# Ledger of designs, part 13: peptides against a protein of PDB entry 5FRP

Target 1, 225 residues: chain A of PDB entry 5FRP
Amino acid sequence: VEWTESIPQIIATREDISKELNQALAKTFIDSDPRVRRTSVMIFNKVPVTEIWKNITNKAIYTSLLHLAREKHKEVRELCINTMAKFYSNSLNEIERTYQNKEIWEIIDTIPSTLYNLYYINDLNINEQVDSVIFEYLLPFEPDNDKRVHRLLTVLSHFDKKAFTSFFAFNARQIKISFAISKYIDFSKFLNNQESMSSSQGPIVMNKYNQTLQWLASGLSDSTK

## One batch from the design tools (peptide; aimed at target 1 A169 F170 K176 W215)

Design b1_p12_3_s4 (made by RFdiffusion4, then SolubleMPNN; from b1_p12_3, 5 letters changed)
Fold by OpenDDE base, seed 2:
Structure b1_p12_3_s4 (fold): chain B 225 residues (1-225), chain A 12 residues (1-12)
Amino acid sequence: as target 1 above (225 residues)
Amino acid sequence: EIPELFQKFLDS
């Protein structure tokens, strides 16, 4: 009986503690120290997605997480981009949409658009990272056609106009890259054949090979940045 | 430290 009577107080205490924690976390995400912000983002990587959704109820935290994708500090930004993409994917897979979590989902559903909008920064390093997280988390390989289509529709369902534009540009670029890689392979095979190299086509193919390499390389970020 | 504290909170 005494234990039962204590339950409401315990629940109330837990709720209070949870609120305080959420308020504290909200502050850490906007802290002036990049190390603090980094540590805050890492919570989303270290804690299971189900527990995050259960215990982080302050919308400001999620909003702040998304804003960090455009942060000036490179390390924090990169971490944030990976984190939010992974969190989005995990949420889609593990979290049901309920009336209670609707407001948080409204924020989380903007993650794809947030990521695709990063292409407008026109930074090769950011572009490569966004490309990577798209393939890894947003639109991963899925052998089941229905699941693949459903995921695609989910991702696109909340796109703004800019995100759609980026999406189409991305796909067009991927097609071009694929084609270039195919050409590179063909040219490489040709050049590795001595008889082919001695032919009248040898110099022409060599030139095309070099052009293809240059084109492919131009799309890569400077590893030193 | 914050993630660890948070995890401790969750485990409590």
Scores: peptide ipSAE 0.049, ipTM 0.789, DockQ to the pose 0.013
OpenDDE base, seeds 1, 3, 4, 5: peptide ipSAE 0.049, 0.046, 0.018, 0.049; ipTM 0.789, 0.790, 0.553, 0.790

Design b1_p12_4 (made by RFdiffusion4)
Pose (drawn by RFdiffusion4):
Structure b1_p12_4 (pose): chain A 225 residues (1-225), chain P 12 residues (1-12)
Amino acid sequence: as target 1 above (225 residues)
Amino acid sequence: SLPDLFTLPPPP
């Protein structure tokens, strides 16, 4: 850990080495101890994306980084998901393509598909995290009308069938959710004024709204929240 | 097959 903690500054201060470092971090990314794996992925977080793209070039680093996204260990997996997504966003907003660096890009480009494939594991927390992460770094809410799409295509550019089916299913669920929140408000407004304390639908509508709110809460990690 | 999350029925 002590050794792994020093790399970001070294990489940030010297290009003298990209050989031994690439040889070492590869082992450091698959070490048995999760602390070092965390401290390893923290590199992509602490040191700027450009210096990463310049200094570390070994194929195994990126594959291991993305590989850990499906790991049992939680603290590593979450930081991994967040990191490789923020990295994917920054790895397009700063670094262009040439004849030589494309060799590793086929990994950076399979990041969204890998991210969308996490939904298939069916974990509430993870689904929540991927949900949060995608709209934070991948498909941002800014800044304009045209580029969102221009990049949206680039995100969709490298998908497997699963990534598409899940990409679309996420979208198919959006309408049903909208149909829910809208009725949720249409039912929640029932308390604006006295419509039926026990009249028209008092004994029935309360237990439609009260039971309907559970449907939206069934997909969240903490439904009691 | 799709994720359990995306196969949920609509509310009654």

Design b1_p12_4_s1 (made by RFdiffusion4, then SolubleMPNN; from b1_p12_4, 4 letters changed)
Fold by OpenDDE base, seed 5:
Structure b1_p12_4_s1 (fold): chain B 225 residues (1-225), chain A 12 residues (1-12)
Amino acid sequence: as target 1 above (225 residues)
Amino acid sequence: ELPELFQKPPPP
């Protein structure tokens, strides 16, 4: 653990990291101690993306990072999912595609697919997190249409079949959510009007309101569990 | 096969 904690500083300050260090770092991602794995993931958060790409050349490190997205340890998994999504976004923004880094990009380009495949785990907490990182890092709000389209195409270009299926299903769900939210607002306005509540429609709208809330909530993780 | 989350019908 202690030596791994020193790695960010080493990567940030040194132009050349030994092959041996890269190999040692790769082993930490598969360590039996979740604290070691966590610390290893944190390297990608603490070190500038440009320095990561420059100094971490062992493909196994990147591959192992992606594998941690399906780890059983909740905290490590959650950290990994956020980290890899952010790293992907930063890489797209800051790292040029060259012949030298092509092999690493081949791995990094699979991050979106890796994330969209997590929906098949059918875990509400994972689903919520994936939803979040999609909007924050993978497909952020972009007012420039050309940039937005280019980003979208980049994300999709490396999808496997399952990820592509999940992508379309996700978008379909978003439309449903949008509709449900709109209805929620309408019902809320109705229920806040005393005259409306006293009408024959009052009980009907109340029922629909409750159903809408239940549906919206069913897609969210239970924070109490 | 779709994830279970995406199989839920929209609210009425």
Scores: peptide ipSAE 0.379, ipTM 0.921, DockQ to the pose 0.823
OpenDDE base, seeds 1, 2, 3, 4: peptide ipSAE 0.377, 0.376, 0.378, 0.378; ipTM 0.920, 0.920, 0.920, 0.920

Design b1_p12_4_s2 (made by RFdiffusion4, then SolubleMPNN; from b1_p12_4 with S1E D4E L8K)
Fold by OpenDDE base, seed 5:
Structure b1_p12_4_s2 (fold): chain B 225 residues (1-225), chain A 12 residues (1-12)
Amino acid sequence: as target 1 above (225 residues)
Amino acid sequence: ELPELFTKPPPP
């Protein structure tokens, strides 16, 4: 653990990281101790993306990072999902595609697919996190249409079949959520009006309100569990 | 097969 914690500083300061260090780092991602794995993932959060690409040349490290998205240990998995999504976004923004880094890009380009495949785990916590990182890192708000389209195409261009299916289903769900939120607002306004609540529609709208809330909540993780 | 999350019917 302790030596792994020193790696960010080394990567940030040194131009050349030895092959041995890369090999050692690769092993930490598959270490039996979740603390070691966590520390390894944190390297990608602590070191500038440009320095990571420069100094971490062992492709196995990147592959291992992606595998941690399905790790059993919740904290490490959650950290990994956020980290790899952020790293993907930063890489797209800051790293030029060259012949030399092609093999690493081939791995990094699969991050979106990896994330969208997590929905098949059918875990509410994972689903919520994936929703979050999609909006924050994968497909962030972009007012420039050309940039937005380019980003979207980049994200989709490396999808496997399952990820592509998940993507479409995700978008369909977003439309449903948007509609449900709109209805929630309407029902809330109705319920806040005393005259409306005293009407024959009062109980009906209350029921629909509750159903809408339940549906919206069902897509979210229970923070108490 | 779709993820279960995406198979939930919308609210009425």
Scores: peptide ipSAE 0.338, ipTM 0.912, DockQ to the pose 0.819
OpenDDE base, seeds 1, 2, 3, 4: peptide ipSAE 0.334, 0.332, 0.337, 0.335; ipTM 0.909, 0.909, 0.911, 0.911

Design b1_p12_4_s3 (made by RFdiffusion4, then SolubleMPNN; from b1_p12_4 with L5I L8K)
Fold by OpenDDE base, seed 5:
Structure b1_p12_4_s3 (fold): chain B 225 residues (1-225), chain A 12 residues (1-12)
Amino acid sequence: as target 1 above (225 residues)
Amino acid sequence: SLPDIFTKPPPP
């Protein structure tokens, strides 16, 4: 753990990290101790993306990072999902595609597919996290149409079949959510009107309101679990 | 198969 904690400083200060250090770092991502794995993931949060790309040349490190998205340890998994999404976004923004870094990009370009495949785990907490990182890092709001389209095409260009299916289903769900929220607002306005509540439609709207809330809530993780 | 989260129909 202590050694791994020193890695960010080493990467930041040294222009050339030895092959041996890369190999040692690669081992930390598969360490049996979740604290070691966590610390290893944190390197990607503490070190500038440019320095990571420069100094972490062992592709196994990047592959191992992606694998942690499906690990059993909740905290490490959650950290990994956020980290890899952020790293993907930062890489797209700051790292040029060159012949020398092609092999690493081949791995990094699979991050979106990796994330969209997490929906198949059918875990509400994971689903919520994936929803969040999609909006924050993968497909952020971009007012420039060309940039937005380019980003979208980049994300989609490396999808597997399952990721595509998940992507389309995700978008369909977003439309449904938007509609449900709109209805929730309408029902809320209706229910806040005393005359409306006293009408024959009062109980009907109340029922629809409750159903809408239940449906919206069913897509969210239970904060108590 | 689709992920479960995407199979729930919207409320009527």
Scores: peptide ipSAE 0.321, ipTM 0.901, DockQ to the pose 0.808
OpenDDE base, seeds 1, 2, 3, 4: peptide ipSAE 0.316, 0.315, 0.316, 0.310; ipTM 0.899, 0.899, 0.899, 0.896

Design b1_p12_4_s4 (made by RFdiffusion4, then SolubleMPNN; from b1_p12_4, 4 letters changed)
Fold by OpenDDE base, seed 5:
Structure b1_p12_4_s4 (fold): chain B 225 residues (1-225), chain A 12 residues (1-12)
Amino acid sequence: as target 1 above (225 residues)
Amino acid sequence: ELPKLFQQPPPP
């Protein structure tokens, strides 16, 4: 653990990291101690993306990072999912595609597919997190249409079949959510009006309001469990 | 097969 904690500083200050260090780092991602794995993932958060790409050349490290997205240890998994999504976004923004880094890009380009495949685990907590990182890192709000389209195409270009299926299903769900939110707002306005509540429609709208809330909540993780 | 999340019926 202790030596792994020193790695971010080494990567940030050294122009050349030894092959041996890369190999040692690769082993930490598969360590039996979740604290070691966590610390290893944190390297990608603590070190600038440009320095990561420059100094971490062992493909196994990147592959192992992606595998941790399906880890059983909740904290490590959650950290990994956020980390890899952010790293992907930063890489797209800051790292040029060259012949030298092509092999690493081949791995990094699979991050979106890896994330969209997590929906098949059918875990509400994972689902919620994936939803979050999609909007924050994978497909962020972009007012420039050309940039937005280019980003979208980049994300999709390396999808496997399952990820592509999940992508379309996700978008369909978003439309449903949007509709539900719109209804929630309308019902809320109605219920906040005393005259409306006293009408014959009052109980009906209250019921629909509750059903809408239940539907919206069903897609969210229970924070109490 | 779709993930269970995406098999939910439409909102009311």
Scores: peptide ipSAE 0.470, ipTM 0.931, DockQ to the pose 0.813
OpenDDE base, seeds 1, 2, 3, 4: peptide ipSAE 0.469, 0.466, 0.467, 0.450; ipTM 0.931, 0.930, 0.931, 0.926

Design b1_p12_5 (made by RFdiffusion4)
Pose (drawn by RFdiffusion4):
Structure b1_p12_5 (pose): chain A 225 residues (1-225), chain P 12 residues (1-12)
Amino acid sequence: as target 1 above (225 residues)
Amino acid sequence: PEIPESFEKFLD
């Protein structure tokens, strides 16, 4: 851990080495101890994306980084998901393509599909995290009308069938959710004024809204929240 | 095609 903690500054201060470092981090990314794996993925977080793209070039680093996204260990998996997504975003907003660096890009480009494939594991927390992460770094809410799409295509550019089916299913659920929140408000407004304490639908509508709110809460990790 | 069980619950 002590050794792994020092790399970001070294990479940030010297290009003298890209050989031994690439040789070592590869082992550091698959070490038995999760602390070192965390401290390893923290590199992609602490040191700027450009210096990563310049200094570390070994194929195994990126594959291991993405590989850990499916890991049992939680603290490593979450930081991994967040990191490789913010990295994917920054790895397009700063670094262009040439004839030589494309060799590793086929990994950076399969990041969204890998991310979308996490939904298939069916975990509430993970689904929540991927949800949160995608709209934070991948498909941002800014800044304009045209580029969102221009990049949306580049995100969609490298998908497997699963990534598409899940990309679309996420979208198919959006309408049904909208049809829910809209009715949720239409039912929640029932308390604006006295419509039925026990009149028209008092004994029935309360137990439609009260039971309907559970449907939206069934997808969240903490439904009791 | 495969669809996540979590999504199926919402779609059903």

Design b1_p12_5_s1 (made by RFdiffusion4, then SolubleMPNN; from b1_p12_5, 7 letters changed)
Fold by OpenDDE base, seed 5:
Structure b1_p12_5_s1 (fold): chain B 225 residues (1-225), chain A 12 residues (1-12)
Amino acid sequence: as target 1 above (225 residues)
Amino acid sequence: DEIPELLQEILE
């Protein structure tokens, strides 16, 4: 009987603690020190997605996480972009949509749009990162057609107009890159053959090879930046 | 709980 009577108090205490933790965490995401913000983002990387959803109930935290995608501090921004993409994917895979978590899902469902909108910044480094997280987390390789379509529809279902535009642009770019790489390979093979290189087509192919390389390189960010 | 531990680290 005594333990039963203590349960409500324990629950209440836990709720209070949880609330306090959420409030404290919310503050850390908007802290002026980028190190604090970084560490806050790392929570989403280190803690299992199920535990995050269970314990982080303040929607402001999730909103703040998404805002860090446009963080001025490069390291924090990059970390955030990877983190939110991964978190989105994990959430889709592991978290059931319920009435209780609906408000959080409304925020999380905007992650794809948030990421695709980063293309409008027109920064090569950001673009490369967004490309990477799309392939890794948002639209990963899936051999099952039905699953692949379902994921795609899920991602697109919450897109704004700008995100759709970016989506189509991304796909178009990928096709172009793929084509260029294919040509690069073909030209490389040709030039690697001594007989072919000595032919009348040798110089022509060499020029095309160089053009292809130049085009491919122009789309890459400077790793030193 | 990992969250409280990390939060503590942040707040220190």
Scores: peptide ipSAE 0.055, ipTM 0.779, DockQ to the pose 0.015
OpenDDE base, seeds 1, 2, 3, 4: peptide ipSAE 0.039, 0.039, 0.053, 0.040; ipTM 0.741, 0.741, 0.775, 0.745

Design b1_p12_5_s2 (made by RFdiffusion4, then SolubleMPNN; from b1_p12_5, 6 letters changed)
Fold by OpenDDE base, seed 5:
Structure b1_p12_5_s2 (fold): chain B 225 residues (1-225), chain A 12 residues (1-12)
Amino acid sequence: as target 1 above (225 residues)
Amino acid sequence: DEIPELLQKLLE
C-alpha cells in the first residue's frame, strides 16, 4: 500500500526530470557554439529511437533539429542531415502513432520534405549527401512491393510543392542515369568483341562509349541536370 | 559536460 502511494510521487519526479532535460536540450540546440549544437545532434545517434520518443517531448527540439539541416556550419549541417534521415526511418519502423505523440509526428513527417528542399540550395556536396540519405534511409531497398509502395506514399504524403518538384526532378535524373549505364554496358560488350571492333561501327561505338563515360563522370552528383 | 548528463537521463 505504501509502495502504491509512492507511485504518483515517482511519476511526478520523472516528469520533473523530463521537463528539465527537455529545457536544457532545447537550449543546447540553439547554442552559439557549433560544438554544442553538434553534440546535441549526436544524442539522436547515440540514444535508441524509442528512448528519444519517450523522453524528448518538447516539440521545439525536433523543430530545431530540422532547422540545422540549413546550418551554416558545414560539419553540423552534414551530421544533422544524416541524423534526421536515419531518425525518420527508425521512427517509421519502431514508433507507433498515438494520440500522445501526434504533435511530434507532425514534425517528423516533414523530414522528407525538409531534405528534398535542400536541393534548392544548389550545392554539390549537399546534393550528394541528400541523394545518399534518400537511398539509405528515406526510400531504402525493399523487395516487398506492398511495403515499398506504403513507404513511398508515407514519404510523399507530407510533401510541400517544392519538395514534389525536387522529387520529380530527382527521379527524372535517376532514369537518365540508368539509361546511360545501360548504354555503357552495351557499348562495353560491343567493344570487347574483336569482330565488332574491326567493323565500320567500331570507331563510332568507341566515340559513344567515351561520351557516355564523360557524361556519367560529370553528371552523377548534379540534381539540377 | 552537460550533454553526458543528458544522455544518462535519456538512457534511464
Scores: peptide ipSAE 0.053, ipTM 0.791, DockQ to the pose 0.014
OpenDDE base, seeds 1, 2, 3, 4: peptide ipSAE 0.026, 0.045, 0.051, 0.047; ipTM 0.639, 0.779, 0.790, 0.784

Design b1_p12_5_s3 (made by RFdiffusion4, then SolubleMPNN; from b1_p12_5, 4 letters changed)
Fold by OpenDDE base, seed 1:
Structure b1_p12_5_s3 (fold): chain B 225 residues (1-225), chain A 12 residues (1-12)
Amino acid sequence: as target 1 above (225 residues)
Amino acid sequence: DEIPELFQKLLD
């Protein structure tokens, strides 16, 4: 009887400890010291996704993580962008949607929109990073058509209007890039042929080649920054 | 809605 009476107290104590830990962790994400914020973000990289979902139950932590994508500290921001994208992908792959984790999923499902909205900052470095995480984590290569469509629909289902606009613009850009690359290849082949270069078209193609390269390069960030 | 400025530049 005494043993049974102690169980609720033990459960309550564990819950209290867990809540306190979550509250403490939540505070670290808004700490004035970037090192503290960085360390907090790293938890999502070092701890398996299943353990994160199990132990981090305070939704404020996830919300705060997403907010760091726009913070002023470059290192923390970049880490956050990579972390949240990876976490999103891992969550989709490994975490089941349940009644208990519904509120957390509501936050996590906004990660794609959060990322696509970063394009409105109009920063080339940020754009390149977002491009990378889209291809690596959000919309990775998937040969199975059904899985690919399902992933796409999942990503799009929580977009705001700006994210949709950004998404369409992104895709349009990719098509143009693909076309430019195709031209680049064709021009390169032409320029590598001595007979072709000696023709009247030689100088014309050279100019087009240079223009194509310039256009392609204009979409890239300065590596020195 | 508006397109991001950098994307708009590439689409021009």
Scores: peptide ipSAE 0.287, ipTM 0.897, DockQ to the pose 0.869
OpenDDE base, seeds 2, 3, 4, 5: peptide ipSAE 0.022, 0.040, 0.006, 0.041; ipTM 0.608, 0.765, 0.331, 0.767

Design b1_p12_5_s4 (made by RFdiffusion4, then SolubleMPNN; from b1_p12_5, 8 letters changed)
Fold by OpenDDE base, seed 4:
Structure b1_p12_5_s4 (fold): chain B 225 residues (1-225), chain A 12 residues (1-12)
Amino acid sequence: as target 1 above (225 residues)
Amino acid sequence: DEIPPLLQELLN
């Protein structure tokens, strides 16, 4: 643990990290002590992304990071999920794709798929966290349309079948919610009009309004963030 | 692959 805790400072201050250090660091990600694993994950949070890419060249470290997304230890898992999502986003924003870093990018590019596959664990807490990191890091708000589309395509480009399924499931729900909200607004406008309420359609719209509200309420409770 | 119940709910 103590050794691992020193790694962020080393990476931040050193221009190059030895092969031996990389190998040693790789072992910390699979250490039996969850504290060691946690500290290892924290390296990716404490060290600037540019420095990580520069100094951590052992692909096993990145692969191991991704595996921790399914860690049995809850705290480590949750930290890993947030960390890898953020790291992915930062990498896309700050790291150029070169011939030299191609192998690392091949791993990093699978982070979105890795995250979306977590929906198959069938855990509500995990689902909520995945939703959160997707919104915050994978597909954040981007006012530039070209950048937004490019980001989306990048995220999807390495999806496996399961990831696509999760992606479509989530988005389908969002579309339905949007549609329901639109209906809710329309029904509300109708019901707020006295003439409309007194019409033969009044009771019908009221029923639809109530159904929509019930569905929205249920959806909100079931919806991932 | 079978879709888990929570994920299936998102599809419904």
Scores: peptide ipSAE 0.098, ipTM 0.802, DockQ to the pose 0.517
OpenDDE base, seeds 1, 2, 3, 5: peptide ipSAE 0.146, 0.135, 0.138, 0.119; ipTM 0.828, 0.823, 0.826, 0.816; seeds 1, 2, 3, 5 fail the geometry check

Design b1_p12_6 (made by RFdiffusion4)
Pose (drawn by RFdiffusion4):
Structure b1_p12_6 (pose): chain A 225 residues (1-225), chain P 12 residues (1-12)
Amino acid sequence: as target 1 above (225 residues)
Amino acid sequence: SKNFFELFLEES
C-alpha cells in the first residue's frame, strides 16, 4: 500500500519510467489484498487523465480496472464504477485519436457497455450507482442540444446486444415510471382539500396511493427511505 | 439471463 500510494506523484513528476511501473501496477491491480487494489484504482482518480494516458500503457491495467467492476468486494467495486466512468468521460473530452493510441481505446470504448451490463446482476445498490454514474459522467445533462447526441452515439457506438437490450429496457421503463409519478401526484393532490375522508374513494383510493408508492420504492435499495 | 428492467416490466 505504501508503495502504491506513491505512484500518482511520481507519474505526475517524472516520465523517466513507464516500463517498470506498467510491469508493477499490473500485479498491483490483481493483488490479493483489496487495499492495494483500491489504492491502485485511486491512481485513475488522483492523477489527471492525460498523464494516465501518457505514462501507463499496459493493456492489463485497464482490463483489470474494468474487471474489478464486477468484483464481490463492495468498496473496490463502487470506486471502480465511479472511477472508470468519470475516466471514460474525461478520456474523451481531452484525448484525441491517432494511429497508435487506438490500440488501447477498444477498452475505454467498451466502458459504457460494461457499465450497462451491470444492470443484469440485478442489485439495487449497483443499479442505483450505475444510474447515478451514467448521468453524471457518461450521458451528461449539459451543455447543449447537439453534442449530447453526438456523444450519445459515441457512447452507443461500442455496444453488445445486451447493452442495447438493457439500454432500451431502461428506456421502456421510463414511460411506465412517468405514468406512475404523474398518477402519484394525481393521487397525492388528493390532500389538497377534502375530497373524500371516507366518501367517494376514501376507503379505496388511500390504499391505491399507499400501495402504489411501494411499486416505485420496490426498485430502490432502501425502500423504507 | 434477465436484468432488473426486464423482470420489473414483467412484474408490472

Design b1_p12_6_s1 (made by RFdiffusion4, then SolubleMPNN; from b1_p12_6, 8 letters changed)
Fold by OpenDDE base, seed 4:
Structure b1_p12_6_s1 (fold): chain B 225 residues (1-225), chain A 12 residues (1-12)
Amino acid sequence: as target 1 above (225 residues)
Amino acid sequence: EKSIYEKELEKW
């Protein structure tokens, strides 16, 4: 753990990290101790993206990072998901595609697919986190239309079939959520009107209201878990 | 295998 904790400082201070150090770092991502794995992931959060790309040249490190998205240890997994999404975004923004870094980009370009594939785990907590990182890092708000489209195409261009399916489902769900919220508002207005509630439609609308709420709530994780 | 979101789409 202590050794791994020193790595960010080493990367920040040294321009040339030895092959051996990269190999040693790669091993920390698969360490049996979740604290070691966590610390390893934190390297990607503490070190500027440009320095990571410069100094971390072992592709196994990046592959291992992506693998931790399915980590059993909740804290490590959550950290990894956030980290890899952020790293992807930062890489797109700050790292040029060159012949030399092509192999690393081939891995990094799979981050969106890796994230969207997490929806198939069918865990509400994971789903919510993936939703969050998509909006924050993968497909952030971009006022420039060309940049936004380019980003979208970049994300989609490396999707596997499952990721694309999840993407479609996600977007369709957003539309449905919007619609459901609209209906919720309408029903709420109706139910807040005493005359309307006293009408023959009162019970019917109340049922629809409850169904709408239930549907909306079903997509939310239990914050107590 | 379908994701939760895919299943939700089927229920609508």
Scores: peptide ipSAE 0.318, ipTM 0.873, DockQ to the pose 0.849
OpenDDE base, seeds 1, 2, 3, 5: peptide ipSAE 0.307, 0.314, 0.306, 0.314; ipTM 0.869, 0.872, 0.869, 0.873

Design b1_p12_6_s2 (made by RFdiffusion4, then SolubleMPNN; from b1_p12_6, 7 letters changed)
Fold by OpenDDE base, seed 2:
Structure b1_p12_6_s2 (fold): chain B 225 residues (1-225), chain A 12 residues (1-12)
Amino acid sequence: as target 1 above (225 residues)
Amino acid sequence: MKSIYELELEKW
């Protein structure tokens, strides 16, 4: 753990990280101790993306990072999902594609598929996290239409077949959620009016309100678990 | 196991 914690400082102070150091770092991503794996992932959060690309040249590190998105240890997995999504976005914004970094880009370009494929685990906490990182890092709100479309096309260009299926399902779900929220608001407004609530429609709207609420709630993770 | 996304698509 202590050695891995020193790596960000080493990267910041040294222009040339040895092949041996890269190999040693690669081993920490697959260490049996989840604390070591966690600390390894944290390097990508502590070190600027440009310095990561410059100094971490072992492709096994990037491959191992992506694998941690499916690991058993919840904290490490959650950290990894956030880290890889952020790293992808920062890389798209700050790292030029060159012949020298091509092999690493081939791995990084699989991050969108890796993330969308997490929906197949069918875990509400993972789904919520993936939803969050999609909106925060993969497909952030962009008011410029050309930039927004370009980002979308970039992300989609790296999708496997499963990721495309998940993407369409995701969008379909968003439409349904939007509709359900709209109805929830309408029912809430109706029920907040005493005259409306006392009307013959009151009980009917109350039932629809409760059904809508239950449906919305069923799609959310249990924050206590 | 169908993804919750697949199951939610079937319920509506």
Scores: peptide ipSAE 0.022, ipTM 0.547, DockQ to the pose 0.678
OpenDDE base, seeds 1, 3, 4, 5: peptide ipSAE 0.017, 0.016, 0.012, 0.019; ipTM 0.523, 0.519, 0.536, 0.540; seed 1 fails the geometry check

